Peptides against a protein of PDB entry 4Z5W. Designs and how they scored, part 28

Target 1, 305 residues: chain A of PDB entry 4Z5W
Amino acid sequence: IPDVFLELNKLWYFSAQSNLFNGEMPRSLSNSRSISLLSLRNNTLSGQIYLNCSAMTNLTSLDLASNSFSGSIPSNLPNCLRLKTINFAKIKFIAQIPESFKNFQSLTSLSFSNSSIQNISSALEILQHCQNLKTLVLTLNFQKEELPSVPSLQFKNLKVLIIASCQLRGTVPQWLSNSPSLQLLDLSWNQLSGTIPPWLGSLNSLFYLDLSNNTFIGEIPHSLTSLQSLVSKENAVEEPSPDFPFFKKKNTNAGGLQYNQPSSFPPMIDLSYNSLNGSIWPEFGDLRQLHVLNLKNNNLSGNIP

## One batch from the design tools (peptide; aimed at target 1 S165 S188)

Design b2_p15_6_s2 (made by RFdiffusion4, then SolubleMPNN; from b2_p15_6, 7 letters changed)
Fold by OpenDDE base, seed 2:
Structure b2_p15_6_s2 (fold): chain B 305 residues (1-305), chain A 15 residues (1-15)
Amino acid sequence: as target 1 above (305 residues)
Amino acid sequence: APTKLEGTGGITTVE
């Protein structure tokens, strides 16, 4: 990418995603005072990620996903006082989340999907201080770590939590009950064990639950039949979606489905590929907004209602 | 017995 952004003093939006750009990010771009939205996703950019947050006072969205960046996660990003959305997916950091992210009050949406992030305990302990954090995507990190169940963890404003394909051990963490605005939970493709906790049914905004491909045992909590968002049409206030898309890989070799916003996901309960037993509750029929109920590959018995 | 799926799944923010 040419180093010409100093002259582009009115540049608000720069999208150069899905190109063949290589080399380092231009220094003039890292110092742009005008840029609000920066997307360089799916290129071959290299070097360290450096942003001059003191200059980049308008930066609100940063998508650098699927690049060949190296080094540490930029610890100065919290100094970008308007920065709301960050997509660092598929950047191989091999790092922990910086302690400075405790101060990241502008942060609303963060993805480190497949970024070789380590220490989930530290990551969650840090990120709980981000009071405006609504979307957190940590898929394909933390290999075989334990999902912390520390009751002091609190994500008050969390709406979307995705921590799939980490081979995480532990149970569904009680601290998620402190997230009453949670709309989408994906903990699929882990090694989570124990029972599915009944308090999940108290998450009245939860319309998408993926606990598939874990090691859960016991009965399906009857409280899941009373998920208010699935009983009634809540007017989901279209809150500003993350400036990055979501991708769900289907089990078919077909490309992942793109979802531009969390509200575009079909209302779903996926408990498939566990060791759940007991019956299918007939009261799942009360979930009039439910599009997908996936209970396959369990130890369920009795009649199908 | 329930079988675990091999590989990776779930939601990501990249293809």
Scores: peptide ipSAE 0.573, ipTM 0.931, DockQ to the pose 0.906
OpenDDE base, seeds 1, 3, 4, 5: peptide ipSAE 0.565, 0.568, 0.556, 0.027; ipTM 0.931, 0.932, 0.931, 0.690

Design b2_p15_6_s3 (made by RFdiffusion4, then SolubleMPNN; from b2_p15_6, 6 letters changed)
Fold by OpenDDE base, seed 3:
Structure b2_p15_6_s3 (fold): chain B 305 residues (1-305), chain A 15 residues (1-15)
Amino acid sequence: as target 1 above (305 residues)
Amino acid sequence: SPTKLSGSGGITTVE
């Protein structure tokens, strides 16, 4: 990418995703005063990620996903006072979340999907201080770690939590009950155990629940038949979605489905590939907004209602 | 017995 951004003093949006750009990010781009949205996703950019936050006063969205960047996660990003959305997916950091992210009050949406992030306990302890954090994607990190169950963890404004394919051990953490605005939960493809907690049915905004491919036991909580978002059409005011899309990988070699907004996901309960027993509750028939109920590959018995 | 799927799944923010 040429170092010409100093002359582009009115450049607000720069999208150069899915190209063949190589080398380092231009220094003039890292010092742009005008840029609000920067997307360089799916290139071959290299070197360290450096942003001059004192210069980049308009930066609101950053997508650097699927690049060959090296080094640490930029600890100075909290100094970018308007930065809301970060997509660092598929960047191999081999790092922990910086302690400076405790001060990241502008942060609303963060993805580190498949970024070799380590220490989930430290990551969640840091990120809970981000009071405006609504979307957190941590899929394909923290390999074989334990999902912390520390009751002091609090994500009050969290709407989307995705921590899939981490081989995480532990249980569904009770601290999630402190997230009453949670709309989408994906903890699929882990090694989570115990029972599915009944308090999940008290999350009135929860329309998408994926607990598939874990080691859950016991009965399906009857409280899931009373999920308010699946009983009635909530006029959920569509809050501004993250500037990055979501991808659900199908287990087949077919391309993933792209979802531009969390609201584009079909209302779903997926409990498949666990060790759940007991009956299918007839009251699942009350979930008039439910599009997908997936209970396959469990130990369920009785009649199908 | 329930069979566990091999590989990786769930939602990501990249293809």
Scores: peptide ipSAE 0.579, ipTM 0.936, DockQ to the pose 0.907
OpenDDE base, seeds 1, 2, 4, 5: peptide ipSAE 0.575, 0.578, 0.571, 0.560; ipTM 0.935, 0.935, 0.935, 0.935

Design b2_p15_6_s4 (made by RFdiffusion4, then SolubleMPNN; from b2_p15_6, 7 letters changed)
Fold by OpenDDE base, seed 3:
Structure b2_p15_6_s4 (fold): chain B 305 residues (1-305), chain A 15 residues (1-15)
Amino acid sequence: as target 1 above (305 residues)
Amino acid sequence: APTKLSGTGGITTVE
């Protein structure tokens, strides 16, 4: 990418995703005073990620996903006082979340999906201080770690939590009950165990629940038949979605389905590929907004209602 | 008996 952004003093949006750009990010771009949205996703950019936050006073969205950047996660990003959305997916950091992210009050949406992030306990302890954090995607990190169940963890404004394919051990953490605005939960493709907690049915905004491909036991909580978002059409005011899309792969060899907004996901309960027993509750018939109920590959018995 | 799927799945923010 040429170093010409000093002359582009009115550049607000720069999208150069899915190209063949190589080398480092231009220094003039890292010092742009005008840029609000920067997307360089799916290129071959290299070197360290450096942003001059004192210069980049308009930066609100950053997508650097699927690049060959090296080094640490930029610890100075909290100094970008308007930065809301970060997509660092598929950048191999091999690092922990910086302690400076405790001060990241502008942060609303963060993805580190498949970024070789380590220490989930430290990551969640840091990120809980981000009071405006609504979307957190940590899929394909923290390999074989334990999902912390520390009751002091608090994500009050969290709407979307995705921590899939981490081989995480532990249980569904009780600290999630402190997230009453949670709309989408994906903890699929882990090694989570124990029972599915009944308090999940008290999350009135929860319309998408994926606990598939874990090691859960016991009965399906009857409280899931009373999920308010699936009983009635909530006029959920569509809050501003993250500036990055979501992808769900149905099969390892199939193209991903793209979802531009969390609201574009079909209302779903997926409990498939566990060790759940007992009956299918007839009261699942009350979930008039439910599009997908997936209970396959369990130890369920009785009649199908 | 319930079987576990091999590989990776769930939601990501890249293809």
Scores: peptide ipSAE 0.584, ipTM 0.934, DockQ to the pose 0.925
OpenDDE base, seeds 1, 2, 4, 5: peptide ipSAE 0.578, 0.579, 0.565, 0.567; ipTM 0.932, 0.932, 0.932, 0.933

Design b2_p15_7 (made by RFdiffusion4)
Pose (drawn by RFdiffusion4):
Structure b2_p15_7 (pose): chain A 291 residues (1-233, 242-249, 256-305), chain P 15 residues (1-15)
Amino acid sequence: IPDVFLELNKLWYFSAQSNLFNGEMPRSLSNSRSISLLSLRNNTLSGQIYLNCSAMTNLTSLDLASNSFSGSIPSNLPNCLRLKTINFAKIKFIAQIPESFKNFQSLTSLSFSNSSIQNISSALEILQHCQNLKTLVLTLNFQKEELPSVPSLQFKNLKVLIIASCQLRGTVPQWLSNSPSLQLLDLSWNQLSGTIPPWLGSLNSLFYLDLSNNTFIGEIPHSLTSLQSLVSKPDFPFFKKGLQYNQPSSFPPMIDLSYNSLNGSIWPEFGDLRQLHVLNLKNNNLSGNIP
Amino acid sequence: SPPSGYITTDSPPPS
């Protein structure tokens, strides 16, 4: 990509995604005062990611995903004070999230999916301090690590939480109850154990729950039949393992408890869930009748 | 039956 971005001082939107571009991002792009939306995803771009945050005061959305970059996660990123959305997926950082990210107050959406992020314990202790974070994708990282149960963790405004296919040990942590506005929860494809916590049924905005492919035991909590959003009625897309979904509401309401060790019966009170589109209880130890 | 899927942000590469 040519180094001409000093000359293009009115450029607020640049999208070069899904091409064959390689090499580093030109430094002038890293200094662009006017750039607001930048999407370079799905190229062969490489090198240490450098962004001058004193210079890029209009940067609001950054998508460098699925590229050949290496090095660390830039620690100066919280200083890009208008940056609201970062898609860093499929960049092999082989690194932890910098502590400075606890100061990233403009951040509302973050994806480190499949990016070789280590130490979910430190990563979550840091990101809980980003007060405006509404969506977090940590899928395909933290391999075989433990999902922290430390009760001090609070993600208050969190709407979307996705940490799948990390083979995470531990249980569904209770601190997730500190995210009362949670819409979409995906903990699937992990090694999670214990029972399914009844407090999940207390999440009034939750419409999509994927606990599939874990080691969960015990009963289906009765509170799931009283889930409010299941009983009664911005750009950074998601892919389901790939089928594209543009926003969290693009996912039809779902309960997927499949591929666990759950026991007991199916509650008749599930009939109360009139807004439920998908109920997947396959590959469990469930017994009794079908209500 | 095949296992249930999971959500990711990994976009497909260009052809």

Design b2_p15_7_s1 (made by RFdiffusion4, then SolubleMPNN; from b2_p15_7, 4 letters changed)
Fold by OpenDDE base, seed 2:
Order: sequence, then structure tokens, then C-alpha cells
Structure b2_p15_7_s1 (fold): chain B 305 residues (1-305), chain A 15 residues (1-15)
Amino acid sequence: as target 1 above (305 residues)
Amino acid sequence: SPPPGFITTDAPPPA
């Protein structure tokens, strides 16, 4: 990418996704005062990620995903006072979340999917301080770590939590009950154990639940048959979705189906590929908004209602 | 059958 952005003093949106751009991000771009939306996703950009947050006062969205960047996560990003959305998916950092992210009050949507992030405990302890955080994607990180269940963890405004395919151990963490606005939960493809907690059915906005491919045991909580978002059409207030798309992948190497916003996911309960027992509750029939109920490959018994 | 998929923000590789 040419270093010409100094002259582009009116540039508000720059999207150069899915090209063949190589080399470093232009220094003039890293110092752009005008840019609000920057997307360089799916290129071969290299070097360290550096943004002059003191200059980039209009930056609201940053998508650098699927590039060949190296080095540390930029610890100065919280100084970008308007920065709401960050997509750093598929950037091989091999790092922990910077402590400075405790101060990231502008942050609303964060993805580090497949970015070799380490220490989930530290990551969640840091990110809980992001009071405006609504979307958190941490898929394909934290390999074989334990999902912390510390009750002090609190994500009050969290709407989308995706921590899939981490081989995480532990249980469904009680601290998620402190996220009453949670709409989408994906904890699939882990090694989570214990029972599915009944308090999940109290998450009235939860329309998408994926706990598939874990080691859950016991019965399906009857409270899941009373998920309010699946019983009634709530007028989902169109809240601004993250500026990055989501992908449902069959495996780590597969292409994914693209979803431009969380609301594009079909209402779903997926508990498949566990060790759940007991019956299928007839009251799943009350979930009139449910599109997908996947209970396959469990130890369920009795009659199919 | 393989397990169902999971959600990521990893874009597919450029075509």
C-alpha cells in the first residue's frame, strides 16, 4: 500500500479487504487524522501493528484480520478514544491481552479469533473492565486452558460471547449470569464438563446457544424451554452490529458460512455431541422462534415429543 | 457425522 495518506486528509473510510497487499502498513495511514473506518483484512501485510492514537482521533473501527503482522498487541490502542471495533483475527501474536485494555472504555467489539492469545484468565480479568464491551470473540486461542469460573468476573453489557474451539476445560461459568443482555453464546468445541446450568434459561435475550462438542453430562435444563427470546418475538432493537463479519466453520480448516451480523444467525439451541441424558422436554415446543434444536449424539432417552 | 461448526471471525483465505 503506498504511503500517500497524508494527502488524503478527507479519507473517512478505507477498505482494501481481500487483496494482495504486502509490506508494512503505510506510516501515513497510521497517522491519519481523518480515517474512521480502516479495513485491511485478508492481505499479506507484515511488520508490527502501530497506530498513532494521538493522531488517529477519528478512528472508530479497525479490521486488520488475516494479515502477516508480527510482534505484540499494540498496548496504546486504548488511547484511540473513539475506537469501538477491533478485529485482530488470525494475526499470530503469541501474547497475552495487554493490561492497558483495562482502560479501553470505547471498545464495543473485539475479536482475537485464532490470534495465538494466551492466558484466558488474564484476558477476561482485563476485558471485564471494558464497560462498553458488547461483542467478544476469542475462538481458537487459549489451547487447553481452564475457563475461569471466578464469580467476580462481570461483563454487564455483553451481548455476544464466542470462545469456541479452545479445548477449554472447566464448567459453564457462573459469571455469565451477570450478562443479562447476552444474545449469542458459543462455547462449542471445548472440553467443558459438568452439567448445563439452569440459570442459562434466565438469559431472556439469549437466542443462540451453542454448547456442542463438549463433555457436558446430566439432563438438559428444563429452564431452556422458557428462553423468552425464543418464546416471543422481541422487537430486537437494531443495535449497531460489529463492523466485522462472523463465520460458522465446520472445522479449523474449512471455509465458513458468513454472517454479517449476530442477528443473522438462526435462533438455535445446539447441545449436540455431549453426554447429556434424560428426556427431551415437550416444552421445547413452546419455543416458537427456535429454528434449530440440535440434540444429536448424546445419551438422551425416552420419547421424542 | 462430524460435530457441528463453531463461530469465528477468521475470514476465509483470499480466493
Scores: peptide ipSAE 0.535, ipTM 0.887, DockQ to the pose 0.891
OpenDDE base, seeds 1, 3, 4, 5: peptide ipSAE 0.527, 0.516, 0.494, 0.532; ipTM 0.887, 0.883, 0.863, 0.888

Design b2_p15_7_s2 (made by RFdiffusion4, then SolubleMPNN; from b2_p15_7, 5 letters changed)
Fold by OpenDDE base, seed 2:
Parts: C-alpha cells; sequence; structure tokens
Structure b2_p15_7_s2 (fold): chain B 305 residues (1-305), chain A 15 residues (1-15)
C-alpha cells in the first residue's frame, strides 16, 4: 500500500479487503486524522501493528483480520477515544489481552478469533471493564484452558458472546446470567461439562444458543422452552452490528457461510453432540420463532412430541 | 455426521 494518506486528508473510509497487499501498513495511514473506518482484512500485510491514536482521532472501526502481522497487541488502542470496533481475527499474536484494555470505554465490538490469544481468565477479567462492550468473539484461542466461573465477572451490555472451538474446560459460567441483553451465545466445540443451567432460559433476548459439541450431561432445562425472544416476535431493535462479518464454519479449515449481522443468524437452539438425557419437552412447540432445534447425537429418550 | 459448525470472524482464505 503506498504511503500517500497524508494527502488524503478527507478520506474517512478506506476499505481494501481481500487483495494481495503486502509489506507494512503505511505510516501515513497509521497517522491519518480523517479516517473513521479502516479495513485491510484478507491481505498479506506484515510487521507490527502500530496506530498513532493521538493522530487518528476519528478512527471508529479497525479491521486488520487475516493478515500476516506479528508482534504484540497494540496496548495503546484504548487511547483511540472513538474506536468502537476491532477485528484482529487470524493475526497470530501469541499473547494475552493487554491490561490497558481495562480502560477501553469506547470499545463496543472486539474479535480476536484465531489469534493465538492466551489466558482466558485474564482476558475476561480485563474486558469486563469495557462498559460498552456488546460483541466479543474469542473463537479458536485458549488451548485447553478453563472457562472461568468467577461470579464477580460482569458483562452488563454484552449481546454477542462467541468463545467456540477453544477446547475449554469447565461449566457454563454463572456470570453470564448478569448479561440480560445477551442475544447470541456460542460456546460450541469445547470440553464444557456439567448440566445446562436453567438460568439460560431467563435470558429473554437470547435467540441463538449453541452449546453443541461439548460434554454436557443431564436433562435439557425446561426453562429453554420459555425463551421470550423465541416465543414472541419482539422487534429486536437492530442495534448497529459490528463492522465485521461473522462466519459459521463446519471446521477450522472450511470456508464459512457469511453473516453480515448477528440478526442474520436463524433463531436456534443447538445442543447436539453432548451427553444429554431425558425427554424432549413438548413445550418446545411454544417457541414459534425457533427455526432450528438441533438435539442430535445425545442420549435423549421417550417420545418425540 | 460431523459436529455442527461454530461461529468465527476469520475471513475466508484470500482467493
Amino acid sequence: as target 1 above (305 residues)
Amino acid sequence: DPPPGFITTDAPPPL
């Protein structure tokens, strides 16, 4: 990418996704006062990520995903006082979340999917201080760590939580009950155990639940048949979606189906590939908005209602 | 059948 962004003093949006750009990010781009949205996703950009947050006073969205960047996570990003959305997916940091992210009050959407992030306990402890955090994607990190169940963890404004394919141990964490605005939960492809907690059915905004491919036992909690978002068509206020798309992948190497917004996911309960027992509740018939009920590959018995 | 898919923000590989 040429180092000409100093001349582009009116450039507020720069998207150069899915090209063959190599080398480092231009220094003039890292110092742009005009840019609000920056997307360089799916290139071969390299070097360390550096942004001059004191210069980049208009930066609201940053997508650098699927590049060959190296080094540390930029600890100065909280100084970008308008920065809301960050996509650092598929950047191999081999790092923990910087402690400076405790101060990241502008942050609304964060993805570190497949970024070799370590220490989920520290990551969640840091990120709970982000009062405006609505979307958190941590898929393909935290190799065989334990999902913390610390009751003090609190994500009050969280709407989308995706921590899939981490081989995480532990149980469904009680601190998620403190997220009453949660709409989408994906904890699939882990080693989570215990029972599915009944309080999940109290998350009245939860329209997408994926607990598939875990080690859950016991009965399906009857409270899932009363998920209000699946009973009634509440007009989910289209909150501003993250400036990055989501992908549903069948495996780590597969191409994913693209979803531009969390609301584009079909209303779903996926409990498949667990060790759940007991019956299918007939009251799943009350979930008039449910598009996908996936209970396959469990130990369920009785009649299909 | 293989386990169902999971959500990521990993863009597809560049073409």
Scores: peptide ipSAE 0.545, ipTM 0.894, DockQ to the pose 0.890
OpenDDE base, seeds 1, 3, 4, 5: peptide ipSAE 0.535, 0.539, 0.508, 0.542; ipTM 0.893, 0.891, 0.876, 0.895

Design b2_p15_7_s3 (made by RFdiffusion4, then SolubleMPNN; from b2_p15_7, 5 letters changed)
Fold by OpenDDE base, seed 1:
Formats: C-alpha cells, structure tokens, sequence
Structure b2_p15_7_s3 (fold): chain B 305 residues (1-305), chain A 15 residues (1-15)
C-alpha cells in the first residue's frame, strides 16, 4: 500500500479488503487523523501492527483480520479513545491479551478468532474491565486450556460470546449468569463437562445457544423451555452490531455460511453431540420463535413430544 | 455424521 495518506486528510473510510496487498502498513495510514473506519482484512500485510493512537483520534473501527502480521498485540490500542471494534481474526500472534486492555473503555466488539491467543484466564480477567464490551469472539484459541469458572468474573454488557473449538476443559461457568443481556452463546467444539446449568434459561435475551460437541451429561434443563426471546417477539433487544461478519464453519467442504449481523442467525438451541440423558421436554413446543432444535447424538430417551 | 459447525470471524479463504 503506498504511503500517501497524508494527502488524504479527509479520508473517513478506507476499505481495501480481499486484495493482494503485501508489506507493512503505511506510516501515513498509522498516523491518519481523519480515518474512522479502517479495513485491510484478507491481504498479505506483514510486520508489526502499529497505530499512533495520539494521531488517530477519529479511529472507531479496525479490521486487520487474515493478514500475515507478526509480533505482539499492540498494547497502546486502549489509547485510541474512540476505537470500538477490533477484528484481529487469523493473525498469528502467539501471545496473551495485553494488560493495558483493562483500560479499553471504548471497546464494544473484539475478535481474536484463530489468532493463537494464550491464557484464557488472563484474557477474561482483563476483558471483564471493558465495561462497554458487547461482542467477544475467541474461537480457535486457548487450545486445551481450562475455561475459568471464577465467580468474580463479570461481563455486564456482553451480548455475544463465542469461544468455540478451543478444546477447553471445565464446566459452563457461573459468571455468565452475570451477563443478563447475553443474546448469543457458542461454546461448541470444546471438552466442557458437567451438567448444563438451569440458570442458562434465565438469560431472557438468549436466542442462540450452541453447546454442541462437548461432554455434557445429565438432563436438558427444563428452564431452556422458558427462554423469553424464543417464546415471544416482544423482547426486541438491541442487536449487537459489530463491524465484522461471522462465519459458521461447517465440517463439509461447502463454504461457511456468512452472517453480516447477529440478527441473521436463526434462533437456535444446539445441544447435539453430548452425553445428555432423560426426555425431550414437551414445553419446547412453547418456543414459538425457535428455528433450530438440534439434540442429535445424545443419550436421550422416552417419547418424542 | 460430523458434528455441526461452530461460529468464527475467521473468514474462509476466498473460493
């Protein structure tokens, strides 16, 4: 990318995604005072990620996903006082989340999907201090770590939590009960064990639940039949609107489904590929907004209601 | 049958 962004002193939006750009980010771009949204996703950009946050006073959204950047996560990003959305998916950091992110009060949406992030305990301990954090995506990190169950963890404004395909051990953490605005939870493709907790049905905004491909045991909590967002349309909760798309990675060579907004997800309960037992509750029939109920490959018995 | 897929923001490579 040419170093010509000094001349572009009115540039508000720069999207150059899905090209063949290589080399480092231009220094003039890293110092742009005008830019609000920067997307360089799906290129071959390399070197260190550096942003001059003292210069980039208008920066609100940053998408650098699927590039060949190296080194550490930029610890100075919290100094970008208007920065809300960060997509760092598929950047091989091999790092922990910086401690400086405790101060990241502007942060609303964060993705590190497939970014070789380490230490989930530290990551969650840091990110709980981000009071405006609504969307957190940590898929394909923390390989074989334990999902912390520390009751002091609190994500008050969290709407979307995705920590899939990490081979995580542990149980569904009680601290998630402190997230009453949670709309989407994906903990699929882990090694999570124990029972599915009944308090999960008290998350009145939860319309998408994926706990598939874990080691959960016991009965399906009857409280899941009372998820208000799936019973009625009346609870129109404010949609989480991250500036980055989501993808459902199917195990088939068919391209993943792209979802541009969380509202584009079908209302779903997926508990498939566990060791759940007992009956299917007839009261699943009360979930009038439910599009997908997937209970396959469990130890369920009795009558199908 | 393989397990259902999971959510990510890792874009699949362009086909």
Amino acid sequence: as target 1 above (305 residues)
Amino acid sequence: EPPPGYLTTDAPPPV
Scores: peptide ipSAE 0.493, ipTM 0.879, DockQ to the pose 0.786
OpenDDE base, seeds 2, 3, 4, 5: peptide ipSAE 0.484, 0.483, 0.489, 0.477; ipTM 0.875, 0.874, 0.873, 0.872

Design b2_p15_7_s4 (made by RFdiffusion4, then SolubleMPNN; from b2_p15_7, 6 letters changed)
Fold by OpenDDE base, seed 2:
Structure b2_p15_7_s4 (fold): chain B 305 residues (1-305), chain A 15 residues (1-15)
Amino acid sequence: as target 1 above (305 residues)
Amino acid sequence: DPPPGFLTTDAPAPS
């Protein structure tokens, strides 16, 4: 990418995604005072990520995903006082979340999916301080770590939590009950164990639940038949979705189905590929908004209602 | 059948 952004003093939006751009991010771009939305996703950009947050006072969205950047996660990003959305998916950092992210009050949407992030405990301890954090994607990190169940963890405004395909151990963490606005939970493709907690059915905004491909045991909690978002059409206030798309991947190497917004996901309960037992509750019929109920590959018995 | 898919923000590899 040419270093011409100093002359582009009115540039508000720059999207150069899905090209063949190589080399470093232009220094003039890293110092742009005008840019609000920057997307360089899916290129071959390299070097260290550096943003002059003191200059980039209008930066609201940053998508650098699927590039060949190296080095550390930029610890100065919290100084970008308007920065709301960050997509750093598929950047091999091999790092922990910077402690400075405790101060990232502008942050609303964060993805580190497949970014070689380490120490989930530290990551969640840091990110809980992001009071405006609504979307958190940590898929394909933290390999074989334990999902912390520390009751002090609190994500009050969290709407979308995706921590899939990490081989995480532990249980469904009780601290998620402190996220009453949670709409989407994906903890699939882990090694989570224990029972599915009944308090999940108290998450009245939860319309998408994926606990598939874990080691859950016991019965399906009857409280899932009373998920309010699946019983009635809530007037989902169209909150601004993350500026980055989501992908449902069948495996790490598969192409994914693209979803531009979390609201584009079909209302779903996926508990498949566990060791759940007992019956299928007839009251799943009360979930009039449910599009997908996937209970396959469990130890369920009795009648299909 | 293979396990169901999981969610990510990983863009597909450039074709």
Scores: peptide ipSAE 0.504, ipTM 0.887, DockQ to the pose 0.876
OpenDDE base, seeds 1, 3, 4, 5: peptide ipSAE 0.479, 0.498, 0.460, 0.462; ipTM 0.876, 0.883, 0.865, 0.869

Design b2_p15_8 (made by RFdiffusion4)
Pose (drawn by RFdiffusion4):
Structure b2_p15_8 (pose): chain A 291 residues (1-233, 242-249, 256-305), chain P 15 residues (1-15)
Amino acid sequence: IPDVFLELNKLWYFSAQSNLFNGEMPRSLSNSRSISLLSLRNNTLSGQIYLNCSAMTNLTSLDLASNSFSGSIPSNLPNCLRLKTINFAKIKFIAQIPESFKNFQSLTSLSFSNSSIQNISSALEILQHCQNLKTLVLTLNFQKEELPSVPSLQFKNLKVLIIASCQLRGTVPQWLSNSPSLQLLDLSWNQLSGTIPPWLGSLNSLFYLDLSNNTFIGEIPHSLTSLQSLVSKPDFPFFKKGLQYNQPSSFPPMIDLSYNSLNGSIWPEFGDLRQLHVLNLKNNNLSGNIP
Amino acid sequence: PTRDTERGGGIVTYS
C-alpha cells in the first residue's frame, strides 16, 4: 500500500480488505489525522503493527484481522481515544494482552479470535476495566488453560462474550453473573466441567447460550425455562463454525447444551419459552419423558 | 457421550 496518506488529508474511510497486499502498513497511514474507518483485513500484510495514537485522533474502527503481522499487541492503542472497535483476529501474536488495555475506555468491541493469546487469567483481569466493552471474542486462544474463577472479575456492560474452542478447564464462573445485560454467551468447545449454574436463568437479556461440547454434568437448571428474553419479546461481523452473521441479533435465539454429560429430564416449563428458535440437547445422558 | 477435541468450532470473526 503506497505511502501517500499524508497527501490524502480528507480521507476518513479506507477499505482494502480481501486483496493480495503485502508488506508493512505505510507509516503515513499510521500518522493519518483524518482516518476514521480502516479495514485492511484478509491480506498478507506483515511486520510489527504500528499506530501513532497522538496522530490518528479520528480513528474509530480498526480491522487488521487475518493478516501476516507479528510482534506484540501495540500497547499504545488505548491512546487512540476515539477507537471503538478492533478486529485483531487471526494475527499470530504469541503474546499476552498488554496491561495498558485496562485504560482503553473508548473500546466497545474487541476480537482476538484465533490470535495466539496466552494467559486468559491476566487477559480478563485487564479487560474487565474497559467500562464500555460490550462485545468480546477470545475464541481459539488460551489453549488448555484454566478459565479463572476469581470472583473479583466484573464485565458490567458486556453484551456478547465468546470464548470458544479454547479447551478451557474449570467451571462456568460465577463472576459472569456480574454481566447482567449479557445477550450472547458462547463457551462451547472447551473442557468445562461441573454443573450448569442456575443463575444463568437470571439473565434477562440472554437469548443465545452455547454451552455445547463440554464436560458438564448434573441437571439442566430449571431457571433456563424462565429465561426472560426466551419467554417474551455498528459493524464487525461474526462467523459460525463459515456463515456470516452481521450482528448479535442475527443469531436466532438458541439453547445448545449438546455434547455434555447432562442428566435428569426435560422440564415441561420449557414450553414457556415461546421465543426460542433452537433447542439442541443432543449427545447427553438425559432421561424421562418428553413433555 | 462423545466429544470432538479438535479446535475450530463456535463463533469466530473470520471466514

Design b2_p15_8_s1 (made by RFdiffusion4, then SolubleMPNN; from b2_p15_8, 5 letters changed)
Fold by OpenDDE base, seed 3:
Structure b2_p15_8_s1 (fold): chain B 305 residues (1-305), chain A 15 residues (1-15)
Amino acid sequence: as target 1 above (305 residues)
Amino acid sequence: PTRDTSLGGGILTFE
């Protein structure tokens, strides 16, 4: 990418995604005072990620996903006082979340999907201090770690939590009950165990639940038949979605379906590929907004209602 | 229960 951004003093949105750009991010871009939205996703950019937050006072969105950047996660990003959305998917950091992210009060949406992030306990302990954090995507990290169940963890404003394909151990963490605005939960493709907790049915905004490909046992909690968002069409307040798209993959070899917003996901309960027993509750018929009920490959018995 | 032998899935933010 040429170092010409000093002359582009009115440039507000720069999208150069899905090109063949190589080399480092140009220094004039890292010092741009005008840029609000920056997307360089799906290129071959290299070197260390450096942003001059003192210069980049208008930066609100950063998508650097699927690049060949090296080094540490930039610890100075919390100094970008307007930065709301970050996509660092497929950047191989091999790092922990920086302690400085405790101060990241502008942060609303964060993705580290497949970024070789380590220490989920430290990551969640840090990120709980981000009071405006609504979307958190941590898929393909933390390999074989334990999902912390520490009741002190609080994500009060969390709407989207995605921690799939980490081989995580543990149970569905009770600290998620402190996230009453949770709309989408994906904990699929882990090694989570125990029972599905009944308090999940108290998450009145939860319209998408994926617990598939785990080791859950016991009955399906009857409280899932009373998920308010699936019983009645609540006017989902179109809150500002993250500026990065989501991709639902069935497996690593399948192409992902693209979803531009969390609200574009079909209302779903996926409990498939577990060890759940008991009956399918007839009261699943009360979930008039439910598009997908996936209970396949369990130990369920009785009649199909 | 047979696990889907596919190496992981779920929601991602990359293609």
Scores: peptide ipSAE 0.486, ipTM 0.883, DockQ to the pose 0.820
OpenDDE base, seeds 1, 2, 4, 5: peptide ipSAE 0.027, 0.023, 0.030, 0.029; ipTM 0.697, 0.667, 0.707, 0.715; seed 5 fails the geometry check

Design b2_p15_8_s2 (made by RFdiffusion4, then SolubleMPNN; from b2_p15_8, 6 letters changed)
Fold by OpenDDE base, seed 3:
Structure b2_p15_8_s2 (fold): chain B 305 residues (1-305), chain A 15 residues (1-15)
Amino acid sequence: as target 1 above (305 residues)
Amino acid sequence: PTRDLSLGGGILTFE
């Protein structure tokens, strides 16, 4: 990418995604006062990620996903006082979340999916201080770690939590009950155990639940038949979605389906590939907004309602 | 098709 961004003093949006750009990010780009939205995703950019947050006073969105960047996660990003959205997916950091992210009050959406992030306990302890954090994607990290169940963890404004394919041990954490605005939960493809907690049915905004491909036991909580967002069409206020798309990974080498916003996901309960027993509750028929009910590959018995 | 545990699944933010 040419070092010409000093001359582009009116440039607000720069999207150069899915190109063949290589080398380092231009210094003039890292010092741009005008840029609000920066997307360089799906290139071959290299070197260390450095942003001059004192210069980049308009930066609101950063997508650097699927690049060959090296080094540490930039600890100075919280100094970018307007930065809301970060996508660092598929950047191999081999790092922990920086302690400085405790001060990241502008942060609303964060993805580190497949970024070799380590220490989920430290990550969640840090990120809980991000009071405006609504979307958190941590898929393909924390390999074989334990999902912390510390009841003191609080994500009060969390709407989207995705921590899939981590081989995480533990149970569905009680601290998620402190997230009453949760709309989408994906904890699929882990080694989570215990029972599915009944308090999940009290999450009135929860329209997408994926607990598939775990080791859950016991009955399906009857409280899931009373998920308010699936009973009635609440006017889900179209809150500002993350500036990055989501991809539902298929269990194949084929590309995933793209979803531009969380509201584009079909209303779903996926409990497939567990060790759940008991009956399918007839009251699942009350979930008039439900598009997908996936209960396959369990130990369920009785009649199909 | 048989489930391939090596491929995993879930939601991502990359293609």
Scores: peptide ipSAE 0.589, ipTM 0.931, DockQ to the pose 0.591
OpenDDE base, seeds 1, 2, 4, 5: peptide ipSAE 0.018, 0.026, 0.033, 0.027; ipTM 0.610, 0.681, 0.718, 0.683; seed 5 fails the geometry check

